# Peptides against a protein of PDB entry 4XPM: the designs that were tried, part 158

Target 1, 160 residues: chain A of PDB entry 4XPM
Amino acid sequence: VMLHSKNVKGFLENTLKPYDLHSVDFKTSSLQSSMIITATNGGILSYATSNNDVPKNSINEINSVNNLKMMSLLIKDKWSEDENDTEEQHSNSCYPVEIDSFKTKIYTYEMEDLHTCVAQIPNSDLLLLFIAEGSFPYGLLVIKIERAMRELTDLFGYKL
Target 2, 67 residues: chain B of PDB entry 4XPM
Amino acid sequence: DIKGTIAFDTHGNVIESTGVGSQRIEDIGDLSKVTLDAEGFAQVQGDSLLVHLYKRNDITLAVYTSA

## One batch from the design tools (peptide; made by RFdiffusion4, then SolubleMPNN)

Design b2_p24_7_s1 (from b2_p24_7, 9 letters changed)
Fold by OpenDDE base, seed 4:
Structure b2_p24_7_s1 (fold): chain B 160 residues (1-160), chain C 67 residues (1-67), chain A 24 residues (1-24)
Amino acid sequence: as target 1 above (160 residues)
Amino acid sequence: as target 2 above (67 residues)
Amino acid sequence: MSFVHKEKVLGKDLGKKEVDLSLP
C-alpha cells in the first residue's frame, strides 16, 4: 500500500478547522497542527499547520518544522512508554476506542501550554497527532481525532 | 433562564463550556457522581444554582439555571 | 461543592436538544 501524500495532506488540512457548537455559544480555535507520524521513529510523514502566513523556505518555516519534528518525537516517545505501561493505559489520559472492529487508543498529552492528542491508526505503524491551544477542551479534541481516524480506513494495517 | 453549561465525557474531561459553567469546571468531579434516572436525567442544586444533568452517548451535559 | 437532588423543574428534552456535538 502506498501513501498518497497529497491526499493525506489535504485531509490533515481539513482537520485543522475549528469546531463550532451551534446549539450554544461555543466555538474553538483552529488546531495548531495535524500530523501523521511513524510510530517507530516519530518521523513526520505528513503535516498541516494553521500558521500559513510564514513564507515558504523562510527561516521561520524551517524553525517551525523543526519544532514540529521535536514535538512529534517527544510525543512518540511518551506514547511508546505508555503502550508498555498498563497503569498509563488505565488513566484518564487514555481512551480505548473501536473503529469498525479495530481497536486503538487515544492519548491526551499536555505539552507546554498546548493540548495534544495522539492515536495509533489501527494495526498500522502510523500515529495521528493533533496539537491545539490550551483553550481547546480535551474531551472535544478526543472526539475530533476519533472521528478523523474513521476517515482513514485506507491506512488501517499500513506497515512501513 | 440558562446561566451556563458544561459538557464532559466519562473521563471527566471538558467537551464544551459556556457562561458560568466555564468558571465552574471543578464541579465536574461531583456532578459525575450524581445518579441519573433511566432516561439519563437528574436535577441537583448547588449553592444558588440549579443544575440539570443530561447524559447521552457517554456525554454529560450540565445546564446551570437559577431555578 | 455539595449537590442535593431536586425535583425536576425543566423538561428532559432540553439536554437532548443542546447535546449536538456533531462535527461540521
Scores: peptide ipSAE 0.024, ipTM 0.840, DockQ to the pose 0.067
Fold by OpenDDE base, seed 5:
Structure b2_p24_7_s1 (fold): chain B 160 residues (1-160), chain C 67 residues (1-67), chain A 24 residues (1-24)
Amino acid sequence: as target 1 above (160 residues)
Amino acid sequence: as target 2 above (67 residues)
Amino acid sequence: MSFVHKEKVLGKDLGKKEVDLSLP
């Protein structure tokens, strides 16, 4: 399986869009960030951020990217720990799901004032990671990432 | 006369909230324990509000109204 | 807070409103 970085980037950018619930007067903020990272090292393969106002190659951009790198590594580490902990896999922070007969787990993690959600792309060495504001409900974030993963079938089984 | 809503999943995590529901997220713990009928429906009263519960496809919707 | 079951005041249809998720 070959990753087409341009297509993946566009996909991640689309995931930043807020959810609007038609049944009630409820709309979320945009995601702060959406990333595909490696399950092995937490390295960022692709990312999108809602803050596009930072000039390219500026110090502020570098700092923003560094922050994403830090968060991705921390979340990857916690994910790795949880994947090796049966009790954590049965906590309310873990959502076992099945997509097209592939099993995976969605984890929710709080990082400071942010709500994060991470899931292994089925049978792959890749993690999909959403970072949102604290106002973004975890239950909705889980639904969002599950639906997003269903659109990434081309990455199922991807190995580094 | 709907005063607010809360939708939550089987893990007790919020999916959405509106109106007074946004201020009553703590109710989820108790609401999740309410016995629903065969259609996934119940009506309960708490703290001067009537709550209409409906569960469908693992999502529980709580609608807050006046008593 | 505790909740007590009440007699049906409003129809069940009120709760049957589907949660519809969509992207803008």
Scores: peptide ipSAE 0.025, ipTM 0.838, DockQ to the pose 0.044
Fold by OpenDDE base, seed 1:
Structure b2_p24_7_s1 (fold): chain B 160 residues (1-160), chain C 67 residues (1-67), chain A 24 residues (1-24)
Amino acid sequence: as target 1 above (160 residues)
Amino acid sequence: as target 2 above (67 residues)
Amino acid sequence: MSFVHKEKVLGKDLGKKEVDLSLP
């Protein structure tokens, strides 16, 4: 399976969009960031961020990318620990899910004042990572990432 | 009249909230323990409010109304 | 807060309506 960077980035950009629920008077902010990272070392394969006003190749962009790299690594490390911890897998921060007969887990992590959510793309060496403001409810974030993963079936089983 | 709502998942995490529900997120712990009927419905009273619970597809919706 | 079960007063119509949680 091949990763097409442009297609993946476009997908990730779309995931940034907020929920504006018409059924109730409730809306969220946009995600701060959406990333596909490696489960092996937390390397970023693709990312999207809501800070689109940053000029390309600017120092601000570099700083932003560096911040994403840091967060990616931290989340990957925590995820790796939890994947080897039965107790953590049974906490309220872990959502076992099944997508088209493929099993994976969704984890929610508080990072400072941010709400993050990460999940291994089923049977792959890839993680999908969402970073949102603290106002973004975890339950909704989990639903969002699950639905997003359902659209990434081409990446199921992807090995580095 | 509806005073507010809370939607939450089986882990007790918020999905959405409105009105007075946004100020009563702490109720989820107790609401999650309420026994629902075969159709996923219950009605309970708390303080001066009635809470109407609806569970469908592992999501519980709590609707707050006046008692 | 303690909650007490009450007699069903309202219908189940709200429970039939799902919140649209689809991706934008």
Scores: peptide ipSAE 0.024, ipTM 0.841, DockQ to the pose 0.067
Fold by OpenDDE base, seed 2:
Structure b2_p24_7_s1 (fold): chain B 160 residues (1-160), chain C 67 residues (1-67), chain A 24 residues (1-24)
Amino acid sequence: as target 1 above (160 residues)
Amino acid sequence: as target 2 above (67 residues)
Amino acid sequence: MSFVHKEKVLGKDLGKKEVDLSLP
């Protein structure tokens, strides 16, 4: 199945939406960013951000994109290290999950004051990455990314 | 009268919190150790609060009320 | 903080109110 870049972008934009838990008086902020990156180099294949107030072609926009590139690389590096570290895979920051008989792991990482969550799309060379404010609970962030991955079955097994 | 709530996962990470629960995230460590009955329910006392625990599908909900 | 088990007072009605974690 050929996935169009626009469709992926739209998907990521949709993931930015906050959780509104109607069962209790609890609502999150929107995600700051949602990305699909390469597991090999941390290169951004697609991304969405909640910060729409940055003028196009401004220095602030460039800095924002560069910041995303930096964060993606750093998180990829940390993820790669953890995938090769048995102790880290058994920490509270690692959630082994199974989606439609495909196994993957969800990792939570603190980056400065941000809460991040990353997971390898099953059997693929791709990572799904969420970046949220510190007010976004890690447990909920994990649930969010797991559910999002269930909608990316077309990317399962994707190799670069 | 509910004073607050905390929902948390099996890793002890917060899913949601409200009211006094938002100020008592540190309770998760102890609450996670509470033995629940066959239906996933328990009541425990901490400070001046009564905590009602219910666990289902690996999610624990703690509801804080007055003791 | 240590928690002490108390006798069941309010029952198990809380089981009816699950956290709705549906995506928007």
Scores: peptide ipSAE 0.024, ipTM 0.834, DockQ to the pose 0.059

Design b2_p24_7_s2 (from b2_p24_7, 9 letters changed)
Fold by OpenDDE base, seed 5:
Structure b2_p24_7_s2 (fold): chain B 160 residues (1-160), chain C 67 residues (1-67), chain A 24 residues (1-24)
Amino acid sequence: as target 1 above (160 residues)
Amino acid sequence: as target 2 above (67 residues)
Amino acid sequence: KTVTHKEKILGKDLGKKEVDLSLP
């Protein structure tokens, strides 16, 4: 299985959509960002962002990408620490889940005023990362990312 | 996936319902007693369904999904 | 920037069998 950037990009763009609970009052905002990053170095393999108003090749675009890189590294580092800490894996921020007999963990992290959620794609060297506004409930983020991972079965076991 | 929803107020009045939620209005009495976390969220595990509760302001939304 | 844990919202206040949640 090869990672095709175009296909993955389209998938990530779809994940940006709000979580619609059939009620206007309970409809979430769109995700700020959705990314697939490497578990090894936190490198971004693919990403989508809801802020598309930035001109291409502008300094603002560069800054935006750099910000994503920084955030991905920070979350990757924290994730890596937690994966090596039994106590953290049993904390109230870690959600063990099983998808089609594959085990993984979902972590929720606060970064500044943002709500983030990250999960290792089962048996892979890849992490799926959602970044949302602080108004996006963590519980819904977890549900969203779990459901998203169920659509990425082709990436299960992917090694770099 | 989502099988249905119920939205109700602090008095237990139905604001809206969809899917299987429309057939389970009687659950409101018990759902209203569920303790929510700091974000106003909780899960209630049933036999075949999982109910996700989210309260914002004075409105509680129950989302029914498969267990 | 710092990254901190947040509560397990899905599991923290999980109620078990408080309501009959059988499918119709």
Scores: peptide ipSAE 0.036, ipTM 0.541, DockQ to the pose 0.024; fails the geometry check
Fold by OpenDDE base, seed 3:
Structure b2_p24_7_s2 (fold): chain B 160 residues (1-160), chain C 67 residues (1-67), chain A 24 residues (1-24)
Amino acid sequence: as target 1 above (160 residues)
Amino acid sequence: as target 2 above (67 residues)
Amino acid sequence: KTVTHKEKILGKDLGKKEVDLSLP
């Protein structure tokens, strides 16, 4: 399987959109960030952010990227720990799901004042990671990432 | 500024809860009695919080905010 | 307890975990 960076980037950008409850006038905020990271090292393979106002090559951009790197690594580490902990896998913060007969787990994590959600792309070395404001309900994050995962079937089984 | 949420079905069963909603499950009894508009929407004061009600299909989502 | 659709996904008492911000 070949990872096409441009296509993945566009996909992640689309996931930034607010969760829209159809037939009602309720929408969440946009995601702050959406990323595909490696499950092995927490390295960012692709990412999208809602903050597009940061000048390129600025100190602020560097800090933002560094922050994403930090968050991705921390979440990867926590995820890895939970994947090796039976009790954590049965906690209320873990959602086992099945997509087209492929099994994975969705985890919700609070990071500072942010709400995060992460899931391993089935049978792959990749994680999909959403970072949102604290106003984004965890339940809707879980739904959002599960639906997004269904669109990433080309990455199922992807190995580094 | 969302403080929490509760989602419940037509029988008043909790589907999900977050934030302050997790501590206010008892509100479902009152929230279920609120009349929604044609779009399935209502706002109601709940203690010191404003509750936004959204109904889609048979699921009602209550969003608690400060304003 | 696999979740397969929206209602079941929501049907869990949603929890959260704190992520340790300390770097190794």
Scores: peptide ipSAE 0.020, ipTM 0.586, DockQ to the pose 0.026
Fold by OpenDDE base, seed 1:
Structure b2_p24_7_s2 (fold): chain B 160 residues (1-160), chain C 67 residues (1-67), chain A 24 residues (1-24)
Amino acid sequence: as target 1 above (160 residues)
Amino acid sequence: as target 2 above (67 residues)
Amino acid sequence: KTVTHKEKILGKDLGKKEVDLSLP
C-alpha cells in the first residue's frame, strides 16, 4: 500500500465539510480538524483544519500544530485503553461497523467542549480522527467517519 | 452497531435513508408521534431494533441500532 | 485537555428512556 501525503491531505480537507442532508435545513458546522494518526504512537501522518487563515511557519501555526499533536495523542491513548477494555467496547459510545467485509470500531469522545470521533482504518496501523464543535452531533460524526472510511479502502491493511 | 438511518421532514417525507432504514420507511408514521425531549431527542424500541431520534430544524433523523 | 467517554448517540448522552413501539 502506497500512502501519498498530498492525496491524503486533500482527502482530509474534503472531510471538513459539514454533514448535510441534501440541501435541507439540517446541516452541521464544518469539522474543526481531520487527521490520520498512527495507532501506535498517536503521531500525525496528515491533517487538515478549518482555520486556514494562519500564516505558514508562524508561531500561531506552530501552536495549532502542537495542539493537534496533544489532542491526537490523548485520543490515541484513550482509544488504546478502550481497545483493551471489554466494557468500553460494549458501551454505547463504541460503534462496530463493517465496510466491505472489513470490521472496525468507531469511538466517540468528548474532549473539553469538543466532539471527537475516531476509528481504526480496517486492519491498519492508522486511525482516522475527526474533531468538531459541540454543536456537531456524535451520531452524525459516526455516520460521517464511516462514509469517509469507505473512501479509504486503499489504506485498509496499511502497516507502518 | 448502526444498522441504518432515515431522515424525514415534518410532513413525513423521506429526505434520505440508508441501510435497514430504507426498508423501514413505514416506521415514519410511528416515529413522528414520539414525544421528543427538550433537546429534540428520543429513543424508541421496535422489532428488536433501537431507534435513536434527533430532531433539528424541522428535520428528524432516525438512527437504527441493535437492541 | 481531558478525554471523556460517555454513552451517547447523536448529540445527546444515551439515556434509558425508551418508548415501546411494538404493536399491541
Scores: peptide ipSAE 0.024, ipTM 0.470, DockQ to the pose 0.020
Fold by OpenDDE base, seed 2:
Structure b2_p24_7_s2 (fold): chain B 160 residues (1-160), chain C 67 residues (1-67), chain A 24 residues (1-24)
Amino acid sequence: as target 1 above (160 residues)
Amino acid sequence: as target 2 above (67 residues)
Amino acid sequence: KTVTHKEKILGKDLGKKEVDLSLP
């Protein structure tokens, strides 16, 4: 299966939308960023950011991307450590979930004042990563990423 | 806009708090008494904030917003 | 930047089992 960058980019852009509660008139803020990164080295394969009115190829764009690279690497490293630690996998920061008989884990991490959520796309070398403001409840963030993951079945088992 | 959150269990223990929620832990007593709909949701008018509640698996999340 | 663990909201009740996180 080939990863089509344009399709993935569009998907990630859609994930930026606020989480709408079903039964009440309430929704969250938009995600700050949404990324697909490699589980091996934390490299960004695709990303989307909110309020990205930065001119293309500008210094500001480069700095923004560099910041995302740093964040993705840090989260990947922490994720890797946790995946090698049984105790961490049983912490309250880890959600074991099953999607269409495929098992994966969702982790919640605080990064500075940001709320983050990361999950390995089942049986793949890819991670889906959401970054939100501190106002975004972790519980809703986890639900959001799980639902998003269910739309990425074509990437299940994807190997680099 | 979200101003803060509180998550608490059936015993009123704080699981998570952020923003203004961290300063309103004492609201748990009142929030725990709010009647939720069949899906576990409710909205409560506060003094200056609107509180959005949802409960799942005995955990309640309160989200504080300005409107 | 540092990355730290944050406890999940539903952690105490859900335990360590696999769960469906979908809200009704």
Scores: peptide ipSAE 0.027, ipTM 0.624, DockQ to the pose 0.042

Design b2_p24_7_s3 (from b2_p24_7, 11 letters changed)
Fold by OpenDDE base, seed 4:
Structure b2_p24_7_s3 (fold): chain B 160 residues (1-160), chain C 67 residues (1-67), chain A 24 residues (1-24)
Amino acid sequence: as target 1 above (160 residues)
Amino acid sequence: as target 2 above (67 residues)
Amino acid sequence: KSFVHKEKVLGKNLGKKEVDLSLE
């Protein structure tokens, strides 16, 4: 299995779109960020953000990337703790799911004023991470990330 | 674990359904009677499943999960 | 930054009351 950076980037950009019921006036905000990170150290392998107006290599870009790095590391750490805690795995913030016979868990975390959810890509060393505004319901985030992971079958079993 | 969803309007018309929700359209009658909180949310227990309700702009989304 | 677990709900402000669907 080879990780295609451009393909993954495009996928993540697509996940930024709101949860949208096409036939009715029911739509969330866009995700703030979407990332593929390593489960080992929380390193960002790929990311997308709704704010792409920042020039490349600018100080503002560096700051935004650094912020994402910080958030990804913090969420990875919390995820790691929860994965090693049976009580947390049975908490109301953990959603066991099965995708094509592969089992994984989705965790929801509030980080400051942001709503986040993270899930291990099945049998892989990778995590998919969504960051949204506080107005984005957790239940919808869970649905969104589960559906998104179904599109990442090429990454199932990916090891670093 | 999400088992399914139903989205329906004020007339009980199904907008979308997935998973077990597609098999539980009859629940709409009962779900429409559930009192929601000030933010438009509620949780109800039925047939070993927990149903999470969210209503906005006259659209109700029901998410079925194990509990 | 602080992390807080949230309940299995659709929104951050879900009410505390659970209702038995069989009673509706």
Scores: peptide ipSAE 0.058, ipTM 0.628, DockQ to the pose 0.020
Fold by OpenDDE base, seed 2:
Structure b2_p24_7_s3 (fold): chain B 160 residues (1-160), chain C 67 residues (1-67), chain A 24 residues (1-24)
Amino acid sequence: as target 1 above (160 residues)
Amino acid sequence: as target 2 above (67 residues)
Amino acid sequence: KSFVHKEKVLGKNLGKKEVDLSLE
């Protein structure tokens, strides 16, 4: 299995969209960021952000990417700790799910004023990470990431 | 995979409905009793459908999905 | 940066009986 960077990037960009029902006047804000990171070291393989006003190769872009790197590393570390802690796996912030007979866990974390959720792509070395504003309900984030994960079946079992 | 929606106020009055929600207005009585989390969200099982509840600004939105 | 666990909101994963709207 190969990662197709262009397709993955497009996928992540699509996940930025608000939770929108279309049929009624209800929608969330867009995700702040969406990333696929390595479970091993928290390295970012692909990412998308809603803030597209930063010029390429600018200092601001570098700082923004560095911030994402920091957040991804921190979340990976916390995720790793929780994956090795039975108590944390049974906490209110851990959601065991099964997708097409593959099992994984969704974790919700509050990082400062941001709402985040992360899930290991089943049997893979990859994590899918959503970062949203505090106004984005955790329950909807969990639904969003679970449904998004269902579209990444080609990455199930992916090893670096 | 949204099958329908119901939006209702604090008195249980229908604000709007779509899809299967339009045929399940009677669910409002039970849905109004569901305990919501601190963000005003909950998920409950209704027969073969899942109901996602979100309350904001005194309006409750129920979203019916298959999963 | 610090992390705070949040309450579980998905009824199907609460480990307790969900509110059942089924009439059966």
Scores: peptide ipSAE 0.057, ipTM 0.746, DockQ to the pose 0.023
Fold by OpenDDE base, seed 1:
Structure b2_p24_7_s3 (fold): chain B 160 residues (1-160), chain C 67 residues (1-67), chain A 24 residues (1-24)
Amino acid sequence: as target 1 above (160 residues)
Amino acid sequence: as target 2 above (67 residues)
Amino acid sequence: KSFVHKEKVLGKNLGKKEVDLSLE
């Protein structure tokens, strides 16, 4: 399987959109960030952010990327620990899911005032990571990321 | 894991339902009476399922997960 | 049917730093 960076970037940008319940007055904020990272070391393969007004190659962009790197590494580390802890896998912060006969787990983590959720793309070395404001309910993040993973079937089984 | 969902309005009318939620429309009567916190959230146990309630404006979303 | 309130535990607090997480 080949990763096409531009296609993945576009996908992640689309995931930034709010959770919208059939155009009724139940709409979340946009995601702050959406990322695909490696499960091995938390390296960022692709990312999208809602604030695209930052000039490219600016100091602000560098700081933003560095922040994403820190968050991704921290979440990956905790994810790794939880994957090796049966108690954590049965906590209310772990959501087992099955997509087209492929099983994975969605974990929800609070990072400062942000709500995050992460899931291993089934049978792959990749993690999908959503970062949202605290106003974004965790349960809706779980639904959102599950639905998003259904669009990433080409990455199922992807190995580095 | 997520077993289903129900979205309903202040009158108890179903906006949408999925999974086990489609089979548990009768739960709306009790779910509508659940006290929500300041963020419009509640988590309640029903039978062998855990129900996560999210209310924003006049719409309530119930997400059914394993207990 | 009746429903019983459960504690809201949908997100695990990671804190701000890896060090904070390791201290949990």
Scores: peptide ipSAE 0.221, ipTM 0.778, DockQ to the pose 0.017
Fold by OpenDDE base, seed 3:
Structure b2_p24_7_s3 (fold): chain B 160 residues (1-160), chain C 67 residues (1-67), chain A 24 residues (1-24)
Amino acid sequence: as target 1 above (160 residues)
Amino acid sequence: as target 2 above (67 residues)
Amino acid sequence: KSFVHKEKVLGKNLGKKEVDLSLE
Protein backbone atom coordinates (compact mmCIF):
# COMPACT_ATOMS: atom_id res chain seq x y z
CA VAL B 1 0.00 0.00 0.00
CA MET B 2 1.28 3.42 -0.99
CA LEU B 3 0.52 6.70 0.69
CA HIS B 4 -1.51 9.12 -1.39
CA SER B 5 -0.08 12.45 -0.30
CA LYS B 6 -2.67 14.67 -1.92
CA ASN B 7 -5.58 12.70 -0.57
CA VAL B 8 -4.07 12.51 2.90
CA LYS B 9 -3.41 16.25 2.98
CA GLY B 10 -7.00 16.96 2.05
CA PHE B 11 -8.22 14.55 4.68
CA LEU B 12 -6.16 16.23 7.39
CA GLU B 13 -7.43 19.64 6.35
CA ASN B 14 -10.96 18.39 6.82
CA THR B 15 -10.18 17.14 10.31
CA LEU B 16 -9.37 20.72 11.35
CA LYS B 17 -13.07 21.55 11.36
CA PRO B 18 -14.78 22.11 14.70
CA TYR B 19 -16.61 19.30 16.40
CA ASP B 20 -20.20 20.08 15.49
CA LEU B 21 -23.10 18.32 17.14
CA HIS B 22 -25.67 20.10 14.94
CA SER B 23 -28.69 19.05 16.96
CA VAL B 24 -27.51 20.88 20.07
CA ASP B 25 -26.48 24.09 18.30
CA PHE B 26 -22.86 24.32 19.39
CA LYS B 27 -19.41 23.46 18.12
CA THR B 28 -15.82 23.53 19.34
CA SER B 29 -13.01 25.64 18.00
CA SER B 30 -11.06 24.38 15.03
CA LEU B 31 -8.05 22.18 15.61
CA GLN B 32 -4.77 24.03 15.53
CA SER B 33 -3.03 21.18 13.75
CA SER B 34 -3.61 17.70 12.39
CA MET B 35 -0.77 15.40 11.41
CA ILE B 36 0.22 11.95 10.31
CA ILE B 37 3.63 11.10 11.68
CA THR B 38 5.86 8.05 11.77
CA ALA B 39 5.72 5.96 14.92
CA THR B 40 9.41 5.20 14.59
CA ASN B 41 10.95 8.67 14.46
CA GLY B 42 8.08 11.11 14.79
CA GLY B 43 8.70 12.43 11.32
CA ILE B 44 5.84 14.33 9.74
CA LEU B 45 4.47 12.66 6.63
CA SER B 46 1.58 15.08 6.23
CA TYR B 47 0.07 17.95 8.19
CA ALA B 48 -2.57 20.66 8.18
CA THR B 49 -2.86 23.84 10.25
CA SER B 50 -5.67 26.30 10.84
CA ASN B 51 -3.48 29.38 10.67
CA ASN B 52 -2.67 29.77 6.99
CA ASP B 53 -2.17 33.53 7.02
CA VAL B 54 1.58 33.30 7.47
CA PRO B 55 3.51 34.28 4.35
CA LYS B 56 5.31 31.46 2.59
CA ASN B 57 8.99 31.06 3.40
CA SER B 58 8.77 33.69 6.10
CA ILE B 59 10.62 33.38 9.37
CA ASN B 60 7.30 32.94 11.12
CA GLU B 61 6.36 30.05 8.85
CA ILE B 62 9.70 28.36 9.40
CA ASN B 63 9.33 28.71 13.14
CA SER B 64 5.81 27.34 12.97
CA VAL B 65 6.90 24.29 10.99
CA ASN B 66 9.82 23.73 13.32
CA ASN B 67 7.45 23.89 16.25
CA LEU B 68 5.27 21.21 14.67
CA LYS B 69 8.32 19.05 14.13
CA MET B 70 9.30 19.40 17.76
CA MET B 71 5.80 18.67 19.02
CA SER B 72 5.47 15.61 16.80
CA LEU B 73 8.78 14.24 18.03
CA LEU B 74 7.91 14.83 21.67
CA ILE B 75 4.50 13.22 21.33
CA LYS B 76 5.98 10.23 19.50
CA ASP B 77 8.47 9.78 22.32
CA LYS B 78 5.78 9.97 24.98
CA TRP B 79 3.57 7.60 23.01
CA SER B 80 6.42 5.13 22.65
CA GLU B 81 7.06 5.21 26.37
CA ASP B 82 3.40 4.67 27.17
CA GLU B 83 3.15 1.75 24.75
CA ASN B 84 5.80 0.04 26.85
CA ASP B 85 4.27 0.97 30.21
CA THR B 86 1.39 -1.12 31.52
CA GLU B 87 0.46 1.51 34.09
CA GLU B 88 0.13 4.22 31.46
CA GLN B 89 -1.95 1.94 29.28
CA HIS B 90 -4.38 1.51 32.15
CA SER B 91 -4.54 5.20 33.01
CA ASN B 92 -7.55 7.38 32.36
CA SER B 93 -5.66 8.99 29.49
CA CYS B 94 -5.60 5.81 27.40
CA TYR B 95 -8.62 4.77 25.37
CA PRO B 96 -8.60 1.27 23.90
CA VAL B 97 -10.68 1.19 20.75
CA GLU B 98 -11.59 -1.30 18.05
CA ILE B 99 -12.26 -0.27 14.46
CA ASP B 100 -13.47 -2.97 12.08
CA SER B 101 -11.88 -5.65 14.26
CA PHE B 102 -8.57 -3.75 14.39
CA LYS B 103 -7.41 -2.67 17.83
CA THR B 104 -5.58 0.53 18.71
CA LYS B 105 -5.25 2.98 21.59
CA ILE B 106 -5.93 6.69 21.80
CA TYR B 107 -3.81 8.74 24.20
CA THR B 108 -4.52 12.27 25.42
CA TYR B 109 -1.72 14.61 26.46
CA GLU B 110 -1.68 18.16 27.69
CA MET B 111 1.06 20.32 26.21
CA GLU B 112 1.22 23.49 28.25
CA ASP B 113 -2.10 25.15 27.40
CA LEU B 114 -2.88 22.86 24.46
CA HIS B 115 -4.89 19.66 24.29
CA THR B 116 -3.50 16.86 22.16
CA CYS B 117 -4.52 13.33 21.31
CA VAL B 118 -2.66 10.69 19.35
CA ALA B 119 -3.44 7.21 18.09
CA GLN B 120 -1.62 4.57 16.14
CA ILE B 121 -3.33 3.80 12.89
CA PRO B 122 -4.16 0.12 13.38
CA ASN B 123 -1.31 -2.29 12.67
CA SER B 124 0.70 0.49 11.02
CA ASP B 125 3.88 2.47 11.57
CA LEU B 126 1.85 5.68 11.50
CA LEU B 127 0.30 7.91 14.15
CA LEU B 128 -2.58 10.33 13.76
CA LEU B 129 -2.12 13.44 15.91
CA PHE B 130 -4.56 16.24 16.77
CA ILE B 131 -3.56 19.49 18.49
CA ALA B 132 -6.26 21.78 19.83
CA GLU B 133 -6.79 24.67 22.21
CA GLY B 134 -7.40 24.03 25.87
CA SER B 135 -11.08 24.77 25.39
CA PHE B 136 -11.48 21.61 23.29
CA PRO B 137 -12.65 18.84 25.64
CA TYR B 138 -10.47 15.74 25.67
CA GLY B 139 -13.52 13.53 25.49
CA LEU B 140 -14.62 15.17 22.27
CA LEU B 141 -11.09 15.03 20.87
CA VAL B 142 -11.09 11.30 21.46
CA ILE B 143 -14.40 10.88 19.68
CA LYS B 144 -13.18 13.06 16.83
CA ILE B 145 -9.95 11.14 16.29
CA GLU B 146 -11.73 7.80 16.53
CA ARG B 147 -14.14 8.86 13.81
CA ALA B 148 -11.29 10.19 11.71
CA MET B 149 -9.39 6.92 11.89
CA ARG B 150 -12.40 5.09 10.51
CA GLU B 151 -11.78 6.98 7.28
CA LEU B 152 -8.15 5.88 7.07
CA THR B 153 -8.69 2.17 6.47
CA ASP B 154 -6.36 2.30 3.48
CA LEU B 155 -3.53 3.04 5.88
CA PHE B 156 -4.30 0.14 8.20
CA GLY B 157 -1.33 -2.18 8.26
CA TYR B 158 0.95 0.32 6.53
CA LYS B 159 4.60 -0.41 7.24
CA LEU B 160 7.55 1.83 6.52
CA ASP C 1 -19.65 28.35 20.53
CA ILE C 2 -18.60 26.39 23.59
CA LYS C 3 -17.96 28.59 26.60
CA GLY C 4 -16.58 25.84 28.80
CA THR C 5 -16.87 22.26 29.99
CA ILE C 6 -16.90 20.11 33.11
CA ALA C 7 -16.39 16.37 33.22
CA PHE C 8 -17.14 14.55 36.46
CA ASP C 9 -17.65 11.02 37.78
CA THR C 10 -20.44 9.50 39.85
CA HIS C 11 -18.78 10.73 43.03
CA GLY C 12 -18.76 14.32 41.83
CA ASN C 13 -15.02 14.33 41.30
CA VAL C 14 -13.80 16.71 38.63
CA ILE C 15 -12.12 14.89 35.79
CA GLU C 16 -11.72 17.89 33.52
CA SER C 17 -12.78 21.52 33.32
CA THR C 18 -12.27 24.24 30.72
CA GLY C 19 -13.38 27.81 30.20
CA VAL C 20 -16.30 28.97 32.29
CA GLY C 21 -16.64 25.43 33.58
CA SER C 22 -13.52 25.90 35.63
CA GLN C 23 -15.32 28.63 37.54
CA ARG C 24 -18.52 26.68 37.99
CA ILE C 25 -17.40 23.49 39.68
CA GLU C 26 -20.14 24.04 42.24
CA ASP C 27 -22.67 23.28 39.50
CA ILE C 28 -21.79 19.59 39.73
CA GLY C 29 -24.13 19.15 42.66
CA ASP C 30 -27.10 20.29 40.65
CA LEU C 31 -25.99 18.76 37.36
CA SER C 32 -25.66 15.33 38.95
CA LYS C 33 -29.35 15.44 39.80
CA VAL C 34 -30.54 16.15 36.27
CA THR C 35 -32.57 13.37 34.69
CA LEU C 36 -31.04 12.15 31.46
CA ASP C 37 -32.87 10.52 28.57
CA ALA C 38 -32.39 6.95 27.42
CA GLU C 39 -29.37 7.96 25.37
CA GLY C 40 -27.74 9.74 28.29
CA PHE C 41 -28.44 13.28 27.16
CA ALA C 42 -30.08 16.33 28.73
CA GLN C 43 -30.11 20.11 28.50
CA VAL C 44 -30.57 22.56 31.34
CA GLN C 45 -30.51 26.33 31.42
CA GLY C 46 -28.98 28.49 34.11
CA ASP C 47 -28.25 32.20 34.11
CA SER C 48 -27.34 33.09 30.54
CA LEU C 49 -25.87 29.70 29.75
CA LEU C 50 -27.25 26.47 28.35
CA VAL C 51 -25.68 23.28 29.65
CA HIS C 52 -25.56 20.17 27.49
CA LEU C 53 -25.11 16.97 29.49
CA TYR C 54 -23.70 13.74 28.11
CA LYS C 55 -23.29 10.64 30.24
CA ARG C 56 -21.62 7.39 29.26
CA ASN C 57 -20.11 4.72 31.48
CA ASP C 58 -20.84 6.73 34.63
CA ILE C 59 -18.89 9.78 33.45
CA THR C 60 -20.78 13.00 32.74
CA LEU C 61 -19.63 15.73 30.38
CA ALA C 62 -21.25 19.14 30.76
CA VAL C 63 -20.82 21.57 27.88
CA TYR C 64 -21.64 25.23 28.51
CA THR C 65 -22.94 27.38 25.67
CA SER C 66 -24.78 30.67 25.43
CA ALA C 67 -28.52 30.48 25.96
CA LYS A 1 7.52 21.33 26.70
CA SER A 2 5.92 18.92 29.13
CA PHE A 3 3.09 16.46 28.70
CA VAL A 4 0.45 15.84 31.33
CA HIS A 5 -2.13 13.08 31.16
CA LYS A 6 -5.80 13.96 31.45
CA GLU A 7 -8.56 11.78 32.79
CA LYS A 8 -11.03 10.01 30.54
CA VAL A 9 -14.46 11.27 29.75
CA LEU A 10 -17.42 9.21 28.52
CA GLY A 11 -15.85 5.82 29.20
CA LYS A 12 -13.12 3.59 27.83
CA ASN A 13 -14.92 2.01 24.91
CA LEU A 14 -15.73 4.31 22.02
CA GLY A 15 -18.21 2.07 20.27
CA LYS A 16 -21.34 2.80 18.31
CA LYS A 17 -23.20 3.95 21.40
CA GLU A 18 -20.62 6.62 22.13
CA VAL A 19 -20.94 7.88 18.59
CA ASP A 20 -24.70 7.95 18.94
CA LEU A 21 -24.41 9.80 22.22
CA SER A 22 -22.31 12.50 20.59
CA LEU A 23 -25.07 13.09 18.06
CA GLU A 24 -27.75 13.81 20.67
Scores: peptide ipSAE 0.024, ipTM 0.565, DockQ to the pose 0.054

